# Peptides against a protein of PDB entry 4J2C, part 60

Target 1, 107 residues: chain A of PDB entry 4J2C
Amino acid sequence: MEDPFFVVKGEVQKAVNTAQGLFQRWTELLQDPSTATREEIDWTTNELRNNLRSIEWDLEDLDETISIVEANPRKFNLDATELSIRKAFITSTRQVVRDMKDQMSTS

## One batch from the design tools (peptide; made by RFdiffusion4, then SolubleMPNN)

Design b2_p19_8_s2 (from b2_p19_8, 12 letters changed)
Fold by OpenDDE base, seed 1:
Structure b2_p19_8_s2 (fold): chain B 107 residues (1-107), chain A 19 residues (1-19)
Amino acid sequence: as target 1 above (107 residues)
Amino acid sequence: SSEEKKVLDKLLKKAEEAK
């Protein structure tokens, strides 16, 4: 009944929100050592990395489905606007993930 | 999640079969 792409998109969006929360906590812990324990830093870091990895995995799969659809558009009958939205979602989400990863790698 | 993976796999399978 639901379009599988939208289902996965929704899960990715939830994971992004979770990652952003973890990222915020990660930065807070590193900026205020007096309130940070090694255990919480490690937990937050690991959870954040796991979430980012999960997002990247799903984006790869979603991107593959787009390629398949574009190879045979008559089979799927996707609206051009919808296809554009799907592509934009992948692009923008990858950027969000990249930004967090870049900040983590330079800290 | 497991549910997400199942949905995604179904999508991908359908896509491949449509090729």
Scores: peptide ipSAE 0.306, ipTM 0.813, DockQ to the pose 0.112
Fold by OpenDDE base, seed 3:
Structure b2_p19_8_s2 (fold): chain B 107 residues (1-107), chain A 19 residues (1-19)
Amino acid sequence: as target 1 above (107 residues)
Amino acid sequence: SSEEKKVLDKLLKKAEEAK
């Protein structure tokens, strides 16, 4: 039925959306201290970091799977285009995560 | 999540079997 890769991809995408929302709030709290409490900052930061770690973990597993599939793509009925799409997802998602992490580390 | 892990493990096992 469902391709397991796309199931995990969907979960990663959900986590990315959640992380982006948390990141936005995190940014808002730091930009306007009058609206921020230590409790909310800590909660937001922890939730954000947890989401980012989860994403990175899934991406590593997906990446490993791709490497194995690439050794025999026809066995999985995956052509070059499909493999490229999967690789692009991992690459672009890692970049999104990296961008958020970079901003958090420099704040 | 637990469900995600199960799906991922299934995918990985399938890939390993093809290796």
Scores: peptide ipSAE 0.316, ipTM 0.818, DockQ to the pose 0.111
Fold by OpenDDE base, seed 5:
Structure b2_p19_8_s2 (fold): chain B 107 residues (1-107), chain A 19 residues (1-19)
Amino acid sequence: as target 1 above (107 residues)
Amino acid sequence: SSEEKKVLDKLLKKAEEAK
C-alpha cells in the first residue's frame, strides 16, 4: 500500500518545479519589458501565485500529519529518520516558496 | 481520534486524486 504522504509530496515537488519555471519567466518578463506583454505578465503572475498557494496548502496538510505520526509512531511504522526526512522536506519547501513570495512582493 | 482521522482521510483523498 502506498503511503499518501509521499504521493502528496510528489505533487508538491511537481508544483515547486512548475512554480520555479513560472518564477523564472516572471523575472525575465519584468527585466525586459520589450519581450513582455501585460497579458503574459498577468497570466504568469496568477499561475505562479496559484501554484504557490497550492504548495502551501499541501504543506499544511503534510505538516498536520507529522504531529499525528509523532503521537503514535508505532502505529504508522515510522522511525526518526523518516520523520526527519518528512520534516526537512516541509521546511525546505516552505523556504523555497517564501523566497519566491518575498521577491514578488518587493516588485 | 476523530480529528486525526479527518486529517489522514483528507490527505488520503489528495493522494488518490493525484493518481
Scores: peptide ipSAE 0.362, ipTM 0.870, DockQ to the pose 0.669
Fold by OpenDDE base, seed 2:
Structure b2_p19_8_s2 (fold): chain B 107 residues (1-107), chain A 19 residues (1-19)
Amino acid sequence: as target 1 above (107 residues)
Amino acid sequence: SSEEKKVLDKLLKKAEEAK
């Protein structure tokens, strides 16, 4: 009964929340180096990058299922609305990740 | 197809690991 897409979607959402928290701390550490230790900077940076990579990996897997479903929608009992929601999630989440990565690359 | 099954099985595995 449980659709694996939504289970993985949930895990991605959790990872996004974690990444956003790490990104906030990362920003704070870089804004005021006097209050930052090398250990915390390294830890935060590594954890953030790991989370972002995990998200991107899962998004790729989720995205691959879209093409499969579109090839035979009746087989999976998905209508256009649900497929649109799945696509929107992938698109919006990729944007969130890209925004964080862009800010990290300019620092 | 075989490739299709591999993709779906991979996702299913991730879902099971999340539980």
Scores: peptide ipSAE 0.370, ipTM 0.873, DockQ to the pose 0.670

Design b2_p19_8_s3 (from b2_p19_8, 12 letters changed)
Fold by OpenDDE base, seed 1:
Structure b2_p19_8_s3 (fold): chain B 107 residues (1-107), chain A 19 residues (1-19)
Amino acid sequence: as target 1 above (107 residues)
Amino acid sequence: SEEEEKILKKLLEKAKKAK
């Protein structure tokens, strides 16, 4: 079986891709009201928020595992490079989520 | 998903045992 961290990472990445697609549609709907229905705007907004919330939840769990692993390096046998990759993923993904949330809050 | 949660919980449980 694969490392559980990377399995969850893969699911988070799928959610990010989905969120980015929803965000793009959200932007398009708001930019051209003539093509937008209230139903689609609401659906898109809700789906986007749900995806972002799910991502943030998973990132918190992944971040927690990193802290525990760092406290017990011998137990998990993770080298500095792998830990760096895991941390970078969390940091960059949080930034992507933050950027979308910031744009939604200012609309 | 349920599968994701199951996998994550397994990971977290392993981590907690090492804590």
Scores: peptide ipSAE 0.223, ipTM 0.781, DockQ to the pose 0.110
Fold by OpenDDE base, seed 2:
Structure b2_p19_8_s3 (fold): chain B 107 residues (1-107), chain A 19 residues (1-19)
Amino acid sequence: as target 1 above (107 residues)
Amino acid sequence: SEEEEKILKKLLEKAKKAK
């Protein structure tokens, strides 16, 4: 079986890709109102926010396991390198989400 | 998703047992 962390990581990555596409469209719609409908703006905004929220939720859950795994790495066959990779994923993904949210909040 | 929740729950349960 696959590592549960890896599976969830994959789902988060998919959501990030989706969010980035939605964010790009969101930016385009708001920067050129002549090409935007209220319906598309609302849809895009809602989908984007939902994706970002989902990502943040999953990251919290993933992060929650880190400390427990660190307390007993042998049980999960995780060394320092693997733990670092997992932490780096959470950190970098949170940054990506934060960057999008920051831009949305200042629009 | 539901599948993701199931996977995550398994991970969490295993982690709790290890604590």
Scores: peptide ipSAE 0.221, ipTM 0.779, DockQ to the pose 0.110
Fold by OpenDDE base, seed 4:
Structure b2_p19_8_s3 (fold): chain B 107 residues (1-107), chain A 19 residues (1-19)
Amino acid sequence: as target 1 above (107 residues)
Amino acid sequence: SEEEEKILKKLLEKAKKAK
């Protein structure tokens, strides 16, 4: 049976990389207002938030599938190591998102 | 993305069938 988890994981990873780039630009714009336009700040902020929301959505779906798979391990035949990797990915990615969101909310 | 949605839905459906 095909397990497309890695495909969605890859998409999340790409979104994280994009978000990190946007976040870096966002911080730079706010650190030096003389080099920033309101338009770029707004654009960057919106793009960043969109990426973060996308990531969070995918993580929720991935997390749901993990719980369902765990309910029937015989059917999916995933070992503990694979499940651990998947859970770790979700946990760590959520933390990355939270860190960016926390910094944005305090600015 | 549309492709991601298709992949995810397939995964979800397979998982739900296990319930």
Scores: peptide ipSAE 0.228, ipTM 0.783, DockQ to the pose 0.111
Fold by OpenDDE base, seed 5:
Structure b2_p19_8_s3 (fold): chain B 107 residues (1-107), chain A 19 residues (1-19)
Amino acid sequence: as target 1 above (107 residues)
Amino acid sequence: SEEEEKILKKLLEKAKKAK
């Protein structure tokens, strides 16, 4: 039986990878306006923000379940180590998202 | 995605039963 948490985790990881690629392109476009069009900048910016928003939404849902599972880990056959890994994933992913958002907000 | 939403709902419902 597949644990739904890791299915969602996988989707979040895909979105993070996509966002990081878009973020890199976003920075490149802004660094050299002569090679960039406003249309591509806008598209890249919107796609990036959409991915970041999707990630944040999924993290909220994952975080919501963690609190419940943490209160009764035996019911879900989870130990403290597994819970820590899940919490660490959310924390680290939120940091990655925050770093990109901070750079975008100051542009 | 819709598939992701279904997974989330399943996870959430399972977790809520613990309350």
Scores: peptide ipSAE 0.227, ipTM 0.784, DockQ to the pose 0.109

Design b2_p19_8_s4 (from b2_p19_8, 12 letters changed)
Fold by OpenDDE base, seed 1:
Structure b2_p19_8_s4 (fold): chain B 107 residues (1-107), chain A 19 residues (1-19)
Amino acid sequence: as target 1 above (107 residues)
Amino acid sequence: SEEEKKLLEKLLEKQKAAK
């Protein structure tokens, strides 16, 4: 079996890419109302929010795995470098999500 | 995904066993 962290990490990365695309479209639709239908705005907004929510849930799960590993380092045999990379991924991804959410909340 | 869920649950079980 694959490392559970990498499996979720991969899914998060895909969701982030999807969210960023949806976010870009979301901004375009709101900036040019003449080319935007209410249906597309609503769909884009909902899909974006769903993706962001999915990412946040996965990040919580990933964060929990960090705690589990740190509580039992000998059981999981993760070196400091890999653990640092995992923590950095969670932190940076949370920031990416936060940035999109902040912009959506101010619109 | 279901695979993700199963893998995470496995980690949680390992945590319980380690307590």
Scores: peptide ipSAE 0.034, ipTM 0.636, DockQ to the pose 0.105
Fold by OpenDDE base, seed 5:
Structure b2_p19_8_s4 (fold): chain B 107 residues (1-107), chain A 19 residues (1-19)
Amino acid sequence: as target 1 above (107 residues)
Amino acid sequence: SEEEKKLLEKLLEKQKAAK
C-alpha cells in the first residue's frame, strides 16, 4: 500500500511549482501593463488563486493525517523523526503560500 | 482528488478501529 501522506505531498509539490510559475508571470504582467492584456492578467490571477487554494486544502488533509498518526502511533508505525519531517513540510509550504498571498493582497 | 479522498478515508477508518 502507498503511504497516503506522500501521495498528497507529491500533488502539493506539483501545485507549488505551478503556483510559483504563475506568480512569476503575475508579477511580470503587473509590472508592465503595456505587455499584457487584461484577459491574461485575469486568467493568471485566477489560475494562481486556484492553485493556492488547492494547496491549502491538501495541507489541511496532510495535517489531519498527522493528527491521526499522533492519536495512535503504534497503529501506523511512524517514528518521531518521520513525523517531524512531515510537519516541517506542511509548515514550510504554508509559509510559501502565505508569502505569495501577502504579495497579492498588497498589490 | 479521488485518490486523496480514498487514502484519507482509509486512514480515518484505521483511526476508528484504533478507538
Scores: peptide ipSAE 0.038, ipTM 0.640, DockQ to the pose 0.105
Fold by OpenDDE base, seed 4:
Structure b2_p19_8_s4 (fold): chain B 107 residues (1-107), chain A 19 residues (1-19)
Amino acid sequence: as target 1 above (107 residues)
Amino acid sequence: SEEEKKLLEKLLEKQKAAK
């Protein structure tokens, strides 16, 4: 059976990459309003927020998978190193999301 | 995704079975 963690991790990584691109465009649009239309700003903002929410939701799912594994270590047979890597991914990704959200909230 | 949902559901079922 495929490990569902990696499936979701892959989707999160794609969403992060997309969000980073959207965030860059978002900052550019706000930095030079003369080159920006309200429509593009709104579109970019909405797409960015959607991606960020998607990431956050997936991270919650990933946390749940970890909880399931930790509740039954014998059943899933994951070592501490793998669990640490998974937790680190969630933590670091949450920070990336928080950083973008913080900048958006102050704009 | 549906794949994600399916796989996560399997984990949830395993969690429930272990309780």
Scores: peptide ipSAE 0.037, ipTM 0.636, DockQ to the pose 0.104
Fold by OpenDDE base, seed 3:
Structure b2_p19_8_s4 (fold): chain B 107 residues (1-107), chain A 19 residues (1-19)
Amino acid sequence: as target 1 above (107 residues)
Amino acid sequence: SEEEKKLLEKLLEKQKAAK
């Protein structure tokens, strides 16, 4: 069995890729609304929001695991490098999500 | 997914127990 952290990490990465694709389409629709039906706009928006929400939920849980490890580092079989990688993933992914959400909130 | 949720919960449970 894989490390649960990396399983979730993988799912988050997939969701990010999906969200980025949806976001690209979303921006295209905003640039030229005549290029799609209302149904496509609504679907794209909904799917994008769902993906972003899923990512955020997973990141919250992953962040909690980091906090637990940092509270008692000697208890866990994680070196500083691994912990740093995990933290960096959460931080960078949050930024990616935030950037998309910021653009969505201002349109 | 449900599998993801289960694995995540397992991780959280294990780590909380060690806290």
Scores: peptide ipSAE 0.035, ipTM 0.647, DockQ to the pose 0.144

## One batch from the design tools (peptide; made by RFdiffusion4, then SolubleMPNN)

Design b2_p20_1_s1 (from b2_p20_1, 11 letters changed)
Fold by OpenDDE base, seed 5:
Structure b2_p20_1_s1 (fold): chain B 107 residues (1-107), chain A 20 residues (1-20)
Amino acid sequence: as target 1 above (107 residues)
Amino acid sequence: MKVYSEEERQKLLEEFRKKM
């Protein structure tokens, strides 16, 4: 059976990839404002922010699954290594989102 | 943007409890 954690993880990874592309385009548009339309800038900015918020939402759900495991250690067969990997994914992904948000706020 | 209802979110968490 499919592990729900990995289902959401996969969705997060797709959203990260999308955000990375949007962020690159966002950067390009702002670096050459003479050729950028306001319409494309606004669209790209909004899509990027929406993707970042989507990621943050899913990370909250993933984080909750970890809390469930830690609250009921005897009910789950996850060892310390697997739990660490899951935590690392959430932490690193949050950092990726934070980095993009920081750059957007300073531009 | 992905939007869950509270019910959908709880369902996900419950599925996790059952499958892990």
Scores: peptide ipSAE 0.064, ipTM 0.650, DockQ to the pose 0.172
Fold by OpenDDE base, seed 2:
Structure b2_p20_1_s1 (fold): chain B 107 residues (1-107), chain A 20 residues (1-20)
Amino acid sequence: as target 1 above (107 residues)
Amino acid sequence: MKVYSEEERQKLLEEFRKKM
């Protein structure tokens, strides 16, 4: 059976890719209002925020799985390397989301 | 985009505990 962690990880990765594309478009629309319609701005903004929220939710779930594993290391049979990789994914993804949110909050 | 309920979230965690 598939490890549920990797299922959610895959969903997060997809959402990150989508968010990055939306963020790029969002930036372009705000930088050149002459080429932007209000409809596209609103749609892009909403889709971007939705994706970011989705990512953050999934990361919370993934983070909780880390806590569960650390509380029961023998049960899950994950070595230090695998656990480190999982933690690194969560940390780096949170940073990516934070970077986009920081720019959106100042615009 | 994934929309979670609290039930779905708990189900995920439960499945994690079972499959690992």
Scores: peptide ipSAE 0.062, ipTM 0.648, DockQ to the pose 0.176
Fold by OpenDDE base, seed 3:
Structure b2_p20_1_s1 (fold): chain B 107 residues (1-107), chain A 20 residues (1-20)
Amino acid sequence: as target 1 above (107 residues)
Amino acid sequence: MKVYSEEERQKLLEEFRKKM
């Protein structure tokens, strides 16, 4: 069976892709307000925020799994390379989320 | 949006502990 970390990782990646699509649409709507309906803007904004929140929740869980592994490395048999890859995924994904959130908060 | 209960979160962590 699949490693639970990668199951959640997959869900996060899907949510990131969805969020990026929504973010692109969000920027398009704001760049051409004459053609944008308030209904679509609100829907897109809410869906985007929900996706970002979902990602953040999953990242917290993934981060906790790393803490568990680091507390007892012998039990989990993960080498340093795999652990580094997992940490890098969380760090980079948090940055992607932060970038979108920053742009949303400044517009 | 994915909504977690505390129980769901604990299940995820437990499954991780069992698998690894």
Scores: peptide ipSAE 0.069, ipTM 0.653, DockQ to the pose 0.124
Fold by OpenDDE base, seed 4:
Structure b2_p20_1_s1 (fold): chain B 107 residues (1-107), chain A 20 residues (1-20)
Amino acid sequence: as target 1 above (107 residues)
Amino acid sequence: MKVYSEEERQKLLEEFRKKM
């Protein structure tokens, strides 16, 4: 079986890419309302929110895996470098999500 | 959008706890 961390990580990365695309469209629609219908704005907004929520949910799971490893480091044989990389991914991804959410809340 | 169910997600976490 694959390392479950990387399974979820991969799904998070895909969701981030999707969210970034939706965010770009969302920005375009709001910058020029004449280019889109209200229906498209609503759809884009909802899809974006759903993706961001999905990412946040998965990041919580990834955080749980970190906690599990740190509770029993000998069992998992993950060195400090690998653990730091995993933590960095979670932190940086949270920042990406936060940045999009902040911009959405101000528009 | 989730690519796996909540059940599958929990299974992955459980497998992680047991086997990693």
Scores: peptide ipSAE 0.055, ipTM 0.642, DockQ to the pose 0.199; fails the geometry check

Design b2_p20_1_s2 (from b2_p20_1, 11 letters changed)
Fold by OpenDDE base, seed 3:
Structure b2_p20_1_s2 (fold): chain B 107 residues (1-107), chain A 20 residues (1-20)
Amino acid sequence: as target 1 above (107 residues)
Amino acid sequence: MKVYSEEERKELLEEFRKKM
């Protein structure tokens, strides 16, 4: 059976791609206010925020799984390399989300 | 957007504990 970490990882990656697309559209709408409707701005903003929230929730679960593994490494038999890869994914993804959120909060 | 109930979150964590 497929490792549940990579199942959630795949979902997070899809959500990140969706969020990045929405973020790009969000920036385009704000850069050209003459052609942007308030309806599309609001829709894009809400969809983007929802995607970012979904990602953060999944990352929280993934982070908890790492804590569980680190608390009892003998039980889970996950080597250091794989654990490092999992940590790196969470860290880098959190940074991507944070960057988008920071830009949204300052505009 | 994916929304989890508390039960779904628990199930997810249990799956991690079993398969990781």
Scores: peptide ipSAE 0.041, ipTM 0.611, DockQ to the pose 0.129; fails the geometry check
Fold by OpenDDE base, seed 2:
Structure b2_p20_1_s2 (fold): chain B 107 residues (1-107), chain A 20 residues (1-20)
Amino acid sequence: as target 1 above (107 residues)
Amino acid sequence: MKVYSEEERKELLEEFRKKM
């Protein structure tokens, strides 16, 4: 049976890739207004924000699974290495999202 | 893009508890 953690992880990874592409385009559009239409700016901005919110929600769910595992380590039979990998993914992904949000908030 | 409802979130956690 599939581990639900990895299903959500895969969705998060896909959303991160999408967000990074949108963020790059968002930056380009704002840096060169002569090549940007308002419609594209608005679309890109909205899609980017939606992706970031989706990621953050999924990370909350993933983080909750970590708490459940840590409360019942023997039940879920995850070794320290696997748990560390899961935690690292959540932490690093939150940082990626935070970096994009910080830049958007100051623009 | 995946958007979860509250019920879907609960189902995810329940499945996690069952399958791990």
Scores: peptide ipSAE 0.046, ipTM 0.624, DockQ to the pose 0.179
Fold by OpenDDE base, seed 4:
Structure b2_p20_1_s2 (fold): chain B 107 residues (1-107), chain A 20 residues (1-20)
Amino acid sequence: as target 1 above (107 residues)
Amino acid sequence: MKVYSEEERKELLEEFRKKM
């Protein structure tokens, strides 16, 4: 059976792609308010926040899966290299989310 | 990608549920 980590990873990657698109539009709307309606700004902002929140939630779940595997290394046969790759994905994704959130909080 | 046996996956998911 597939490792449940990669199921959630796939969902996170999709949400990141969606968030990045929304963030781009959000940036465009705020750069030229004359071309934007308040309704579109609000919609884009809310959708972006929802996606970012979803990503953060999934990253917490991914951390739990890592903890479970690390507690049973012999049973699941997951070596240090694989664990490092998984942890790197979580760390880098958190950074992507943080960067967007930081820009949103300053605008 | 790591592939687990059905038994291993079941154990992982059960532990996951306990943690969440």
Scores: peptide ipSAE 0.049, ipTM 0.666, DockQ to the pose 0.120
Fold by OpenDDE base, seed 5:
Structure b2_p20_1_s2 (fold): chain B 107 residues (1-107), chain A 20 residues (1-20)
Amino acid sequence: as target 1 above (107 residues)
Amino acid sequence: MKVYSEEERKELLEEFRKKM
């Protein structure tokens, strides 16, 4: 079977890409208000927030899988390098989300 | 947007336990 961690990781990566596109559009709309409708701004903002929340939720699940492994080292023998890669993915992705959220909150 | 129910979340974690 496919490793559930990578399944969720893939979904997170797709959501990040989507969020980045939405964030770019969000920025463009705010920089050119003469061409931006309130409807598109609201839609873009909401979709962006939804994607960010989705990512955060999945990251919690991924983080819990790591906790399970670390709490049961005798049962789970994940390679240390792989575990590090998984942790790094979660950390870096959280930072990406945080950066977008910070910019949205200061707009 | 992907939404997991509590049951799906539990299942995911259980599947992980089985895989590892």
Scores: peptide ipSAE 0.052, ipTM 0.642, DockQ to the pose 0.180

Design b2_p20_1_s3 (from b2_p20_1, 11 letters changed)
Fold by OpenDDE base, seed 1:
Structure b2_p20_1_s3 (fold): chain B 107 residues (1-107), chain A 20 residues (1-20)
Amino acid sequence: as target 1 above (107 residues)
Amino acid sequence: MKVYSEEERKELLEEFRKKF
């Protein structure tokens, strides 16, 4: 059976791409309010927040899978390099989300 | 990508369900 980590990873990656697109539009709308209606601003903001929240939830799940594997290293037989890659993915993705959230909260 | 046996997958998911 397929490794569940990569299934969720794929979903996270898609959500990140979507969020980044929404974030770009969000910044454009705020930089030039004349280019959009209030409805688009509100919609973009809400969709962006929803995506970011979804990503954060999935990252928690991914982090837990790592904990489970690390608790049973012989059972799951995960390569050390692969484990590092998984951890790096979570860390870097959290940073991407944090950067967007920080800019939204200060704008 | 690692391929899990049915048993390994079930064990992982069971442990996951205990937490979530």
Scores: peptide ipSAE 0.043, ipTM 0.625, DockQ to the pose 0.115
Fold by OpenDDE base, seed 3:
Structure b2_p20_1_s3 (fold): chain B 107 residues (1-107), chain A 20 residues (1-20)
Amino acid sequence: as target 1 above (107 residues)
Amino acid sequence: MKVYSEEERKELLEEFRKKF
């Protein structure tokens, strides 16, 4: 049976991929206003923000699942290496989200 | 990916459901 962590991880990865695509389009629209409509800018911005919020929520959930596992690691048969990998995923993904949010807030 | 037994998965999900 699938590890629940990887189920959510998969959802996060999909949202990240979507957000990155939207972010790329967002930057393109802002770089060349002559080819951009306000409708597309607004839609892209809104969808991007929604995806980022979704990712952040899932990351909080993933963080909590790690805490649950760490409270009783033997019960879930997770070693230090696996926990480290999971934590690294959360940390790196948060950084990706933060980078996009920072650029959006300064534009 | 770790393969969970039915009981392991159930326990993890139960703990998750308590908080979310």
Scores: peptide ipSAE 0.061, ipTM 0.661, DockQ to the pose 0.131
Fold by OpenDDE base, seed 2:
Structure b2_p20_1_s3 (fold): chain B 107 residues (1-107), chain A 20 residues (1-20)
Amino acid sequence: as target 1 above (107 residues)
Amino acid sequence: MKVYSEEERKELLEEFRKKF
C-alpha cells in the first residue's frame, strides 16, 4: 500500500506549481492591464485563489498526520529524519502560500 | 484540482493509520 502522505504531498506539489504559474500571470496582468482582458484577469484570480485554498486544505490533513505520528511514535515507526522532512515540507509550503496571499491582499 | 470531502479526509487518515 502506498503511503497516503506522499500521495497528498505530490498533489500539493502539483498545485503549488500551478499556483506559481497563475501567480506569475496574475502579476503580469496587473502590471500592464492593456495586455489582457478583464475575463482573463478574473479567471486567473479565481483559479489562483482556488489553488491556494486547495493547498491549504491538503496541508491541514498532512499536518494532522504529523500530529498523529508524534502522539504515537512507536506505532507509526517513522525515523526522525523522515518526520523532519515531512514537517519541513508543510512549513515551507505554507510559507509559499502565505507569500502569495500577502501579495494578493495588498494589490 | 482535488477537493476532499469529509469522507475522503476520513479515508485518508484511516489509510494512514493502516499503513503503519
Scores: peptide ipSAE 0.076, ipTM 0.664, DockQ to the pose 0.180
Fold by OpenDDE base, seed 4:
Structure b2_p20_1_s3 (fold): chain B 107 residues (1-107), chain A 20 residues (1-20)
Amino acid sequence: as target 1 above (107 residues)
Amino acid sequence: MKVYSEEERKELLEEFRKKF
């Protein structure tokens, strides 16, 4: 039976890819405001923010699954290596989101 | 990838359902 963690992980990865594409376009639009319409800027910004929020929400849920496993590691039979991999995914993904958010807040 | 028993998966999914 599939681990529910990987279902959500897959959704997060899709959202990250989408967000990165939107972020790239967002950057391009703001690099040359004279050729960018406010409509496209607003649309891109909103879509980007929505994706980032979705990712952050899913990461919180993924953190909870880790807490559940760590509360009873013998029951779920996850070794330290697997847990480290899962935690690393969450940490690295949070960093990606934070980097985009930081750039958006300072632009 | 960890393969869970039906019982283990059910328990984890129940926790997810509290958030989703």
Scores: peptide ipSAE 0.060, ipTM 0.663, DockQ to the pose 0.222

